# Peptides against a protein of PDB entry 4IGA, part 40

Target 1, 116 residues: chain A of PDB entry 4IGA
Amino acid sequence: KRVLIVDDAAFMRMMLKDIITKAGYEVAGEATNGREAVEKYKELKPDIVTMDITMPEMNGIDAIKEIMKIDPNAKIIVCSAMGQQAMVIEAIKAGAKDFIVKPFQPSRVVEALNKV

## One batch from the design tools (peptide; made by RFdiffusion4, then SolubleMPNN)

Design b1_p15_6_s2 (from b1_p15_6, 6 letters changed)
Fold by OpenDDE base, seed 1:
Formats: structure tokens, sequence, C-alpha cells
Structure b1_p15_6_s2 (fold): chain B 116 residues (1-116), chain A 15 residues (1-15)
């Protein structure tokens, strides 16, 4: 399966790429904000998206909503430092299939990838 | 850590 990685932090994208590839998944591409995420989803049609929340231009919640308009069956895993209950609820309501809190263990990311 | 666990439990209830 192919994964689109969305995070404004280069280090975080690199970390996720390492975990994803070691778990036997392919990285379809990367995005650094919510607008790029929507554009890349249209272009690449990935099987899974890892989505940060706090990003410039467009946040992850809005990106989830826009991706769900493109593909109502999109498999989006939120991966964010924002552990606020309200933000988690908003992500799930927007259509996210799972939520991973930063900092995370690699096994938690793999578990989420395998379940969606 | 406590916040992370609380969030995980909430997610499990929502999904």
Amino acid sequence: as target 1 above (116 residues)
Amino acid sequence: DELAEKVRKLVEELL
C-alpha cells in the first residue's frame, strides 16, 4: 500500500518515511501543508494518508474535509502533537480513521497502518 | 503520557 505523508516538519516526514518503508509500505509522496496534501491526494491517489494538524496555509482538519470530498473512502491517520480532546473529535468527525499522538512509538504507527 | 492515554481511550470510543 502507498502512503502520503503530510507534515510541515521535515524531520517528522523523514521519521514517518523510515517507519512506513520499514513496515513494508511505499511512500507515495509528501506534503508540507494542508493545501499540498489535497493537491497530492488528487494527483497520487494514495491508499493511506498520515496527516499532521498544525500546519501553515491549511490545517490538517480542513485538509481531511477536502480529501473526504475527493474520496469519501480515504484512509486518513492523524499524527499530531495536539492531544486535545476537541481536536481529536474534530478529526474523527472530519473522517479520520485513527489518531496518533506525538511523540509516538514506531509500533503505534505500524498498528494504525495495518488497521485502516 | 497521561494526556496521550486519555486521547487514545477517547479515540477508541469514537471509532
Scores: peptide ipSAE 0.132, ipTM 0.698, DockQ to the pose 0.718
Fold by OpenDDE base, seed 2:
Structure b1_p15_6_s2 (fold): chain B 116 residues (1-116), chain A 15 residues (1-15)
Amino acid sequence: as target 1 above (116 residues)
Amino acid sequence: DELAEKVRKLVEELL
């Protein structure tokens, strides 16, 4: 399966790429904000998206909403330092299939990838 | 982390 990695932090994208590839998944591409995430989703049609929330241009919640308009069956895993209950609820309401709080263990990311 | 655990529990209840 192919994964689109969305995070404004280059280090986080690198970390996720390492985890994803070591788990036997392919990285379809990367996006650095919510607008790029929507564009890349249309372009790449990934099987899974890892989605940061706090990003410039467009935040992850809005990106989830836009991706769900494109593909109601999109498999989006939120991966964010923003672990507030309200934000978790909003991400799930928007269509996220799972939510991973930063900092995370690689095994938690792999578990989420395998389950969505 | 206590907050992370609370969030995980909440997610499990919502999904």
Scores: peptide ipSAE 0.129, ipTM 0.700, DockQ to the pose 0.749
Fold by OpenDDE base, seed 3:
Structure b1_p15_6_s2 (fold): chain B 116 residues (1-116), chain A 15 residues (1-15)
Amino acid sequence: as target 1 above (116 residues)
Amino acid sequence: DELAEKVRKLVEELL
């Protein structure tokens, strides 16, 4: 399966890429904001998306909503430092299949990838 | 991690 990694932080994208690759998944591509995420989803047609929330240009919640309009079967895993209940609820309502709080253990990401 | 477990539980309840 191919994964699109969405995060404005280069370090976080690097970390997720390492985890995803070591788990036997392919990295389809990367995006640095929500607008780029939507564009890359259309272009790459990934099987799974890891989605940050706090990003410039377009946040992760709006990106989830736009991707779900394109593909109602999209498999989106949120990965964010924003672990407040309201944010989790909003992400799930938008269509996310999981929500991982930063900082995270690699095993938590792998479990999410295997479940969706 | 308390927060991580709270989030997991919440997600499980919502899905």
Scores: peptide ipSAE 0.646, ipTM 0.943, DockQ to the pose 0.951
Fold by OpenDDE base, seed 4:
Structure b1_p15_6_s2 (fold): chain B 116 residues (1-116), chain A 15 residues (1-15)
Amino acid sequence: as target 1 above (116 residues)
Amino acid sequence: DELAEKVRKLVEELL
């Protein structure tokens, strides 16, 4: 399966890329904000999205909403330091399938990838 | 990781 990695932090994208690749998944591409995420989703048609929340231009919640308009079957895993209940609820309401809190263990990312 | 467990529990309830 192909994964679109969305995070404004280059370090985080690199970390996720390593985890995803070592787990036997392919990285479809990367996005650095919610607007790029929506554009890349349309372009790449990934199987899974890892989605940060706090990003410039467009946040992850709005990106989830826009992606779900494009593809109601989108498989989005939120991966963010934003672990507040309200943000989790909003992500799930928007259509996210799972939520991973930073900092995370690689095994937790793999578990989420395997389940969605 | 208490926060992670709380979040997972919440997600399980909402999904």
Scores: peptide ipSAE 0.146, ipTM 0.713, DockQ to the pose 0.828

Design b1_p15_6_s3 (from b1_p15_6, 6 letters changed)
Fold by OpenDDE base, seed 2:
Structure b1_p15_6_s3 (fold): chain B 116 residues (1-116), chain A 15 residues (1-15)
Amino acid sequence: as target 1 above (116 residues)
Amino acid sequence: DEEHEKVRKLVEELL
């Protein structure tokens, strides 16, 4: 399965890429904001998206909503430091299939990838 | 972290 990694932090994208690749998944591509995430989703048609929330241009919640308009069956895993209950609820309501709070263990990402 | 644990529990309840 192919994964689109969405995070404004280059280090976080690198970390997720390592985890995803070691878990036997392919990295379809990367995006640095919500607008780019929507564009890359259209282009790459990934099987899974890892989605940050706090990004410039377009935040992750809005990106989830736009991706769900494109593909109602999109498999989006949120990975965010914004671990407030309200944000989690909002992400799930927007269509996210899981929410991973930063900082996370690599095993938690792998579990989410395997379950969506 | 207590807040992170609360969030994890919430995720488990919502999914």
Scores: peptide ipSAE 0.263, ipTM 0.791, DockQ to the pose 0.658
Fold by OpenDDE base, seed 4:
Structure b1_p15_6_s3 (fold): chain B 116 residues (1-116), chain A 15 residues (1-15)
Amino acid sequence: as target 1 above (116 residues)
Amino acid sequence: DEEHEKVRKLVEELL
């Protein structure tokens, strides 16, 4: 399965890429904000999206909403920081299928990928 | 950990 990685932090994208690749998934591409995430979703049609919440230009919640308009069956795992409980809930309400809290363990990322 | 479990429970109720 192919994964679109969405995070404004290059370090986070790198970490996720390593985890995803080692788990036997393919990285479809990367996005650095919510607008780019929507564009890349249309272009790449990934099987799974890892979605950061707090991003410039467009946040992860709005990106989830727009992706769900494109593909109601989208498999989105939200990646959140500590203290973002309300935003995680909003992401789930918007259509996200799972969540991971940062800092995360590789095993938790793999578990989420395998579950969705 | 407690925060994670609270979020998990809330998410499970919404899913």
Scores: peptide ipSAE 0.173, ipTM 0.738, DockQ to the pose 0.475
Fold by OpenDDE base, seed 3:
Structure b1_p15_6_s3 (fold): chain B 116 residues (1-116), chain A 15 residues (1-15)
Amino acid sequence: as target 1 above (116 residues)
Amino acid sequence: DEEHEKVRKLVEELL
């Protein structure tokens, strides 16, 4: 399966890329903000998306909503430092299939990838 | 760790 990685932090994208690749998944591409995420989703049609929340231009919640309009069957895993209940509820309501709080263990990401 | 577990439980409840 192919994964689109969305995070404004280069270090986080690199970390996720390592985890995803070592788990046997392919990285379809990367995006640095929510607008780019939507564009890349249309272009690449990945099987899974890892989505940050706090990003410039367009946040992750809005990106989830836009991707779900394009593909109601999109498989989006949120990876965010913001673990507040309200944020988790908002992300799931928008269409996310999981929510992983930063910092995370690689195994937690792999579990999420395998479940969606 | 407590926060991470609370989030996991919340996700499981919502899905």
Scores: peptide ipSAE 0.690, ipTM 0.949, DockQ to the pose 0.878
Fold by OpenDDE base, seed 1:
Structure b1_p15_6_s3 (fold): chain B 116 residues (1-116), chain A 15 residues (1-15)
Amino acid sequence: as target 1 above (116 residues)
Amino acid sequence: DEEHEKVRKLVEELL
């Protein structure tokens, strides 16, 4: 399966890329904000998306909503430092299939990838 | 750690 990685932090994208690749998944591409995420989703049609929330241009919640308009079957895993209940609820309501709080263990990401 | 588990539980309840 192919994964689109969305995070404004280059270090976080690198970390996720390592985890995803070592778990036997392919990295379809990367995006640095929510607008790029929507554009890349249209272009690449990935099987899975890892989505940050706090990003410039467009936040992750809005990106989830836009991706779900494109593909109601999109498999989006949120990876965010913002683990507040309201944010989790909003992400799931938007269509996310999991929510991983930063900092995370690699195994938690792998579990999410395998379950969606 | 506790926060992470609370989020897991919430996600499990919502999905």
Scores: peptide ipSAE 0.530, ipTM 0.911, DockQ to the pose 0.875

Design b1_p15_6_s4 (from b1_p15_6, 4 letters changed)
Fold by OpenDDE base, seed 5:
Structure b1_p15_6_s4 (fold): chain B 116 residues (1-116), chain A 15 residues (1-15)
Amino acid sequence: as target 1 above (116 residues)
Amino acid sequence: DERLEEVRELVEKLL
């Protein structure tokens, strides 16, 4: 399966890329913000999206909503920080299928990938 | 983490 990685932090995208690749998934591409995520989803048609919802400059929930309009069957895993409980709940309500918390554990990332 | 578990439980109810 192919994964689109969405995070404003290059380091975070790199870490996810390593985990995803080592788990036997393919990285379809990367996005650095919610607008780019929507564009890349249309372009790449990934099987799974990892979506940062702690991006300070864009609402990750909006990106989820837009992707769900494009593909109601989209498989989105949100990445959140501690203290973002309300945003995680909103992400799930928007259509996300699972969530992982930062700092994430590789095993938890893989579990989420396998679940969706 | 208790707070994390609370979120997991809430999410499980929503999914």
Scores: peptide ipSAE 0.263, ipTM 0.802, DockQ to the pose 0.473
Fold by OpenDDE base, seed 4:
Structure b1_p15_6_s4 (fold): chain B 116 residues (1-116), chain A 15 residues (1-15)
Amino acid sequence: as target 1 above (116 residues)
Amino acid sequence: DERLEEVRELVEKLL
């Protein structure tokens, strides 16, 4: 399965790419913001999206909503930081299928990928 | 960790 990685932080994208690749998934592409995420989803039609919702000055919730308009069956795993409970809940309400917390535990990332 | 479990429980109710 192919994964679109969405995070404004290059380091976080790198870490996720490592985990995803080692788990036997393919990285479909990367996006650095919510608009790019929507554009890349249309372009790449990934099987799974990892969506950062803790991006500074930008909320991933709208990106989730737009992706769900494009594909109601989209498999979005939300990436959150501690203290973002309300935003995680909003992401799930918007259609996200699971969530993982930063800092990432590789086993938890893999579990989420396998579950969705 | 406790807060994480609370979020998991809430998410499970929403899924």
Scores: peptide ipSAE 0.231, ipTM 0.781, DockQ to the pose 0.458
Fold by OpenDDE base, seed 3:
Structure b1_p15_6_s4 (fold): chain B 116 residues (1-116), chain A 15 residues (1-15)
Amino acid sequence: as target 1 above (116 residues)
Amino acid sequence: DERLEEVRELVEKLL
């Protein structure tokens, strides 16, 4: 399966790319904000999206809403930090299928990828 | 850990 990685932080994208690749998934592409995420989803039609919540230009929740308009069957895993409880709940309500917490634990990332 | 579990419990109700 192919994964679109969405995060404004280059280091976080690199970390996820390593985890995802070592787990046997393919990285379809990367996006650095919510607007780019929507554009890349249309272009790449990935099987799974990892979606950061706090991004410039367009946040992850708004990106989830836009992607769900394009593809109601989209498989989105939201990426959060401690203190983002309300935003995680909003992301799930918007259509995200699971969530993972930063700092990433490889086993938890793989578990989420396998379940969605 | 405790806060993480609270989030998981809330999310599990919505999934």
Scores: peptide ipSAE 0.250, ipTM 0.794, DockQ to the pose 0.472
Fold by OpenDDE base, seed 2:
Structure b1_p15_6_s4 (fold): chain B 116 residues (1-116), chain A 15 residues (1-15)
Amino acid sequence: as target 1 above (116 residues)
Amino acid sequence: DERLEEVRELVEKLL
């Protein structure tokens, strides 16, 4: 399965890419903001999206909503910080299928990838 | 983490 990684932080994308690749998944591509995420989803048609919702100046929930308009069956795993419980709930309501918490635990990332 | 489990329980109800 192919994964689109969405995060404004290059280091976070790099970390996820390593985890995802080692787990036997393919990285379809990367996006650095919500608009790019929507564009890349249309272009790449990934099987799974990892979506950051804790970015300082980006509403990851809006990106989820736009992707869900494109593909109601999209498999989105939201990435959050522990202090963002309300945002995780809103992301799930928007259509996300699971969540992972930063700092990432590789086993939890793999578990989420396998479940969606 | 207790906070994480609380979120997981809420998520499972919404999925």
Scores: peptide ipSAE 0.263, ipTM 0.799, DockQ to the pose 0.466

Design b1_p15_7_s1 (from b1_p15_7, 5 letters changed)
Fold by OpenDDE base, seed 5:
Structure b1_p15_7_s1 (fold): chain B 116 residues (1-116), chain A 15 residues (1-15)
Amino acid sequence: as target 1 above (116 residues)
Amino acid sequence: SAREEEVRKLVEELL
């Protein structure tokens, strides 16, 4: 399966890329904000998206909503900062299938990838 | 973590 990684932090994208690749998934591409995420989803048609919430230009919740318009069956795992319960709830309401709390362990990421 | 589990419970109620 192919994964689109969305996070404005280069370090986070790098870390997720390593985890995803080692778990036997393919990285379809990367996006640094919600606008890019929507564009890349249209272009790449990934199987799974890891979605950061707090990003410039367009936040992750809005990106989820736009992606769901494109593909109602999109598999989105939201990545949130500690203490952002309300944002996670909003992401789930928007259509996200699972969530991961930062900082996370690699095993938790793999678990989410395998589940969706 | 305990915090993640708390969120999971909330999410499960929504799903």
Scores: peptide ipSAE 0.202, ipTM 0.752, DockQ to the pose 0.507
Fold by OpenDDE base, seed 3:
Formats: structure tokens, sequence, C-alpha cells
Structure b1_p15_7_s1 (fold): chain B 116 residues (1-116), chain A 15 residues (1-15)
């Protein structure tokens, strides 16, 4: 399965890329904000999206809403910061299938990937 | 983690 990684932090994208590839998944591509995420989803048609919530230009919740308009069957795992419970709830309402909390363990990321 | 489990419980109550 191919994964689109969305996060404004280069370090986070690097970490997720390492985890995803070591788990046997393919990285379809990367996006650095919500607008780019929507564009890359259309272009790459990934099987799974890891979606950061707090991003400049367009946040992850708005990106989820736009992706769900394009593909109601999109498989989105939201990646949230500590203390962002309300935003996780909003992401789930918008259509996210699962969530992981930063800082995370690699096993938790793999579990989420295998579930969706 | 405990924090993630807390969020999961909140989400499960909502859904």
Amino acid sequence: as target 1 above (116 residues)
Amino acid sequence: SAREEEVRKLVEELL
C-alpha cells in the first residue's frame, strides 16, 4: 500500500517515512500543508494518508474535508499533538479513520496503518 | 499511551 505523508515539519515527515518504509509500505509522496495535501491526493491517489492537524496555509481538518469530497473512501490517519483532543474529535467527524498522538512509537503508527 | 487512550475514549463516546 502507498502512503501520502502530510506534515509541515520536515523532521516529522522524515520520521514517518522511515517507519512507513520499514513496515513494508511504500511512500507515495509528501505534502507540507493542507492545500498541497489535497493536490497530492488527486495526483498520487494514495491508499492511506497520514495527516498532521496544525499546518500553515490549510490545516489538516480542512484538508480532510476536501479529500473526503474527492474520495469518500479515503483512508486518513490523523497525527495530533499532545493536548489537541478537540481537534482530533473534529478530524474524526470530518472523516478520519484513526488517529495517533505525538510523540508516538513506531509500533503505534504501524498498527494504525494495518487497521485502515 | 495513557493520553491517546483518553482521546480514544472520548472519540468512542462521540461515535
Scores: peptide ipSAE 0.209, ipTM 0.757, DockQ to the pose 0.472
Fold by OpenDDE base, seed 1:
Structure b1_p15_7_s1 (fold): chain B 116 residues (1-116), chain A 15 residues (1-15)
Amino acid sequence: as target 1 above (116 residues)
Amino acid sequence: SAREEEVRKLVEELL
C-alpha cells in the first residue's frame, strides 16, 4: 500500500518515512501543509494518509474534511501530540480512521497502517 | 500509554 505523509516538520516526515518503508509500505509522497495534502491526495491517490493535526495555517482537520469530500473512503491516520485529545476527537468525527501519538512508536505506527 | 488509552476509549465510543 502507498502512504501519503503529511506533516509540516521535515524531521517528522523523515521519521515516518523510515518506519513506513521498513514496514513494507511505499511512500506515495509528502505534503507540508493541509492544502498541499489535498492537492497531493488528488494527484497521487494514496491508499493511506498520515495526517498531522498540529499544523499551523491550515489544520489537519480541515485537510481531512477536504480529502473526505474527494474520497469518502479515504484511510486517514491522524498524528497528534499528547494533550490534543479534543483535536483527535474532532479528526475522528471528520472521518479519520485511527490516530497515533507523537513521539512515534514504530510498532504503533505499523499497527495503525495494518488496521485501516 | 495511559493517556493514549484514554483517548482510544473516547474515540471508540464515537465510532
Scores: peptide ipSAE 0.242, ipTM 0.785, DockQ to the pose 0.495
Fold by OpenDDE base, seed 2:
Structure b1_p15_7_s1 (fold): chain B 116 residues (1-116), chain A 15 residues (1-15)
Amino acid sequence: as target 1 above (116 residues)
Amino acid sequence: SAREEEVRKLVEELL
């Protein structure tokens, strides 16, 4: 399966890329903000999206909503940090299928990928 | 973690 990685932090994208590829998944592409995520989803039609919540342009919640308009069956895993409990709930309400907490544990990321 | 499990329980009720 092909994964679109969305995060404004290059380090986080790199870390996720390593985990995802080692788990046997393909990285379809990367996006650095919510608007770019929506554009890349249209372009790449990934099987799974890992979506950061807090991004400088369009945030992850709005990106989820826009992607769900494009594909109501989109498989989105939201990536959250400590203190973002309310945002995780909003992401799930917006259509995300699962969540993972930063800092990432590789086994938890793989579990989420396998579940959706 | 305990914090993640708390959120997971809330999420499971929404899904």
Scores: peptide ipSAE 0.238, ipTM 0.783, DockQ to the pose 0.590

Design b1_p15_7_s2 (from b1_p15_7, 5 letters changed)
Fold by OpenDDE base, seed 4:
Structure b1_p15_7_s2 (fold): chain B 116 residues (1-116), chain A 15 residues (1-15)
Amino acid sequence: as target 1 above (116 residues)
Amino acid sequence: SEREKEVEELVEKLL
């Protein structure tokens, strides 16, 4: 399966790329903000999205909503330092299938990839 | 961590 990685932090994208590839998934592409995420989703039609929340241009919640308009069956895993209950609720309400709080263990990401 | 577990439990409850 192909994964679109969305995070404004280059180091986080690199980390996720390493985890995803070592787990046997393919990286479809990367996005650095929510606007790019929506554009890349349309272009690449990935199987799974890892989504940051706090990003410039467009935040992850809005990106989830826009992607769900494009593909109601989108598989979006949030990966964010914003692990407050309200944010988790908003992400799931928007359509996310999982929420991983930063910092995380690689195994947690792999489990999420395998389950969505 | 406790935070990770709390988030996981909340996700399970909401899905």
Scores: peptide ipSAE 0.477, ipTM 0.910, DockQ to the pose 0.934
Fold by OpenDDE base, seed 2:
Structure b1_p15_7_s2 (fold): chain B 116 residues (1-116), chain A 15 residues (1-15)
Amino acid sequence: as target 1 above (116 residues)
Amino acid sequence: SEREKEVEELVEKLL
């Protein structure tokens, strides 16, 4: 399966790339904000998306909503430092299939990838 | 961590 990695932090994208590839998944591409995420989703048609929330231009919640308009079957895993209950609820309501709080263990990401 | 478990449980309830 192919994964689109969305995060404004280069370090985080690198970390996720390592986890994803070691787990046997392919990295379809990367996006640094919500607008890029939507564009890349249309272009790459990834199987899974890892989505940050706090990003410039367009935040992760809005990106989730836009991607869900494009593909109601999108498999989006949120990875965010904003682990407040309200944010988790909002992300799931928007269409996310999981929510991983930063900092996270690599095994948690792998578990999410395998489950969605 | 406690936070991770809390979030996981919440996700499980919501989905």
Scores: peptide ipSAE 0.537, ipTM 0.923, DockQ to the pose 0.888
Fold by OpenDDE base, seed 3:
Structure b1_p15_7_s2 (fold): chain B 116 residues (1-116), chain A 15 residues (1-15)
Amino acid sequence: as target 1 above (116 residues)
Amino acid sequence: SEREKEVEELVEKLL
């Protein structure tokens, strides 16, 4: 399966890339904001998306909503430091299939990838 | 961590 990694932090994209590839998944591509995430989803047709929330241009919640308009069957896993209950609820309501709070264990990401 | 567990439990309740 191919994963689109969305995060404005280069170090976080690198970390997720390492976890994803070591788990046997392919990285379809990367996006640095929500607008780019939507564009890359259309272009790459990934199987799974890892989605940050706090990003410039377009935040992760709005990106989830836009991707779900494009593909109602999109598999989106949120990875965010914003682990407040309200944010988790908003992400799930928008269409996310999981929410991983930063900092996270690599095994948590792998578990999420395997379940969506 | 407790925070991670809390988020996981909330997700499970919502899905």
Scores: peptide ipSAE 0.554, ipTM 0.927, DockQ to the pose 0.937
Fold by OpenDDE base, seed 1:
Structure b1_p15_7_s2 (fold): chain B 116 residues (1-116), chain A 15 residues (1-15)
Amino acid sequence: as target 1 above (116 residues)
Amino acid sequence: SEREKEVEELVEKLL
């Protein structure tokens, strides 16, 4: 399966890329903000998206909503430091299938990838 | 962590 990695932090994208690749998934591409995420989703048609929340241009919640308009069956895993209940609820309501709070263990990401 | 557990439990409850 192919994964689109969305995070404004280059280090985080690198970390996720390593985890995803090591777990046997393919990295479809990367996005650095929500608007780019929507564009890349249309272009790459990934099987799974890892989505940060706090990003410039367009935040992750809005990106989830836009991607869900494009593909109601999108499989989006949120990876965010914003682990407050309100944010988790908002992300799931927007269409996310999981929410991983930063900092996370690699095994948590792998488990999420396997479940969605 | 406890925070991770809280988030996981909330996700499971919401889905």
Scores: peptide ipSAE 0.557, ipTM 0.927, DockQ to the pose 0.933

Design b1_p15_7_s3 (from b1_p15_7, 5 letters changed)
Fold by OpenDDE base, seed 2:
Structure b1_p15_7_s3 (fold): chain B 116 residues (1-116), chain A 15 residues (1-15)
Amino acid sequence: as target 1 above (116 residues)
Amino acid sequence: SALAEEVERLVEELL
């Protein structure tokens, strides 16, 4: 399966890329904001998306909503430092399949990838 | 963490 990694932090994208590849998944591409995420989703048609929330240009919640318009069956895993209950509810309502709070262990990401 | 576990429980309830 191919994964699109969305995060404004280069270090976080690098970390996720390492986790994803070691778990046997392929990295389809990377996006640095929500608008780029939507564009890359259209281009790459990934099987899974890892989605940050706090990003410039377009936040992760809005990106989830836009991706769901493109593909209602999209598999989106949120990875965010914003683990507040309201944010979790909002992400799930938008269509996210899981929500991982930063900082996280690699095993948690792998579990999410395997479940969606 | 406690927060991560609480989030996981909430996600499980909502999905």
Scores: peptide ipSAE 0.257, ipTM 0.805, DockQ to the pose 0.905
Fold by OpenDDE base, seed 4:
Structure b1_p15_7_s3 (fold): chain B 116 residues (1-116), chain A 15 residues (1-15)
Amino acid sequence: as target 1 above (116 residues)
Amino acid sequence: SALAEEVERLVEELL
């Protein structure tokens, strides 16, 4: 399966790319903000998206909403330091299939990838 | 972490 990685932090994208590839998934591409995420989703048609929340241009919640308009079956895993209950609820309401709090263990990401 | 566990519980309740 192919994964689109969305995070404004280059280090985080690198970390996720390493985890995803070592787990046997393919990285479809990367996005650095929510607008790029929506554009890349349309372009690449990934099987899974890892989505940061706090990003410039467009935040992750809005990106989830826009992607879900494009593909109601989108598989989006949130990966964010913003693990407050209200944010989790908002992400799930928007259509996210999982929510991983930063910092995380690689096994947690792999578990999410395998379950969505 | 406690927060991670709380989030996981919440996710399980909402999905």
Scores: peptide ipSAE 0.223, ipTM 0.793, DockQ to the pose 0.853
Fold by OpenDDE base, seed 3:
Order: sequence, then C-alpha cells, then structure tokens
Structure b1_p15_7_s3 (fold): chain B 116 residues (1-116), chain A 15 residues (1-15)
Amino acid sequence: as target 1 above (116 residues)
Amino acid sequence: SALAEEVERLVEELL
C-alpha cells in the first residue's frame, strides 16, 4: 500500500518515511501543510495518509475534512503532539481512523498502518 | 506514556 506523509517538520517526515518503508509500505509522496496535503491526495490517490495537526496554511483537521469530501473512504492516521481529548474527538469526528501522540514508538505507527 | 495510552483508549471507544 502507498502512504502520503503530511507534516510541516522535515525531520518528522524523514522519520515517518523510514518507519513506513521498513514496514513494507511505499511512500506515495510528502506534503508540508494541509493545502498541499489535499492537492497531493487528489494527484496521488494514496491508500493511507499520515496527518499532522499543527501546520501553516491549513491545519490537519481542515485537511482531513477536505480529503473526506474528495474520498469518503480515505484512511487517515493522525500523528500529532496535540493529544488533548478535545483534539482527538475533533480528528475522529472529521474522519480520522486513528490518532497517534508524539513522541511515538515505530511499532505504534506500524500497528496503525496495518489496522486501517 | 500515560497520555498515549489514554488517547488510544479514547480512540477505541469512539471508533
């Protein structure tokens, strides 16, 4: 399966790319903000999205909502330092299938990829 | 992490 990685931090994108690749998944592409995430989703039609929340231009919650308008069957895993209950609820209501709190273990990401 | 486990439980309840 192909994964679109969305995070404004270059280091985090590199980390996720390593985890995803070592787990046997393919990286479809990368996005650095929510607007780019929506554009890349349309272009690449990935099987799975890893989504940061706090990003410039467009945040991850709004990006989830826009992607769900494009594809109601989108498989989105949130990966964020924003682990407050209200944020988790908002992400799930928007359509996310999982929520991973930073910092995380690689095994947690692999578990989420295999489950969605 | 206590926070991570709490979030995981919440996600499981919501999905």
Scores: peptide ipSAE 0.371, ipTM 0.865, DockQ to the pose 0.910
Fold by OpenDDE base, seed 1:
Structure b1_p15_7_s3 (fold): chain B 116 residues (1-116), chain A 15 residues (1-15)
Amino acid sequence: as target 1 above (116 residues)
Amino acid sequence: SALAEEVERLVEELL
């Protein structure tokens, strides 16, 4: 399965790429903000998306909503330092299938990839 | 962490 990685932090994208590839998944591409995420989703049609929340141009919640309009069956895993209950509820309400709080263990990401 | 576990429980309740 192919994964689109969305995070404004280059280090975080690198970390997720390492976890994803080691787990046997393919990286479809990367996006650095929510607007790029929507564009890349249309272009690449990935099987799974890892989505940051706090990004410039467009935040992760809005990106989830736009991707769900494109593909109601999108499999989006949020990966964010913003682990407040209200944010979790908003992400799931928008259509996310999981929410991983930063900092995380690699095994937690792999578990999420395998379950969505 | 405690926060991570709380989030996991919340996600399970919402899905």
Scores: peptide ipSAE 0.429, ipTM 0.887, DockQ to the pose 0.913

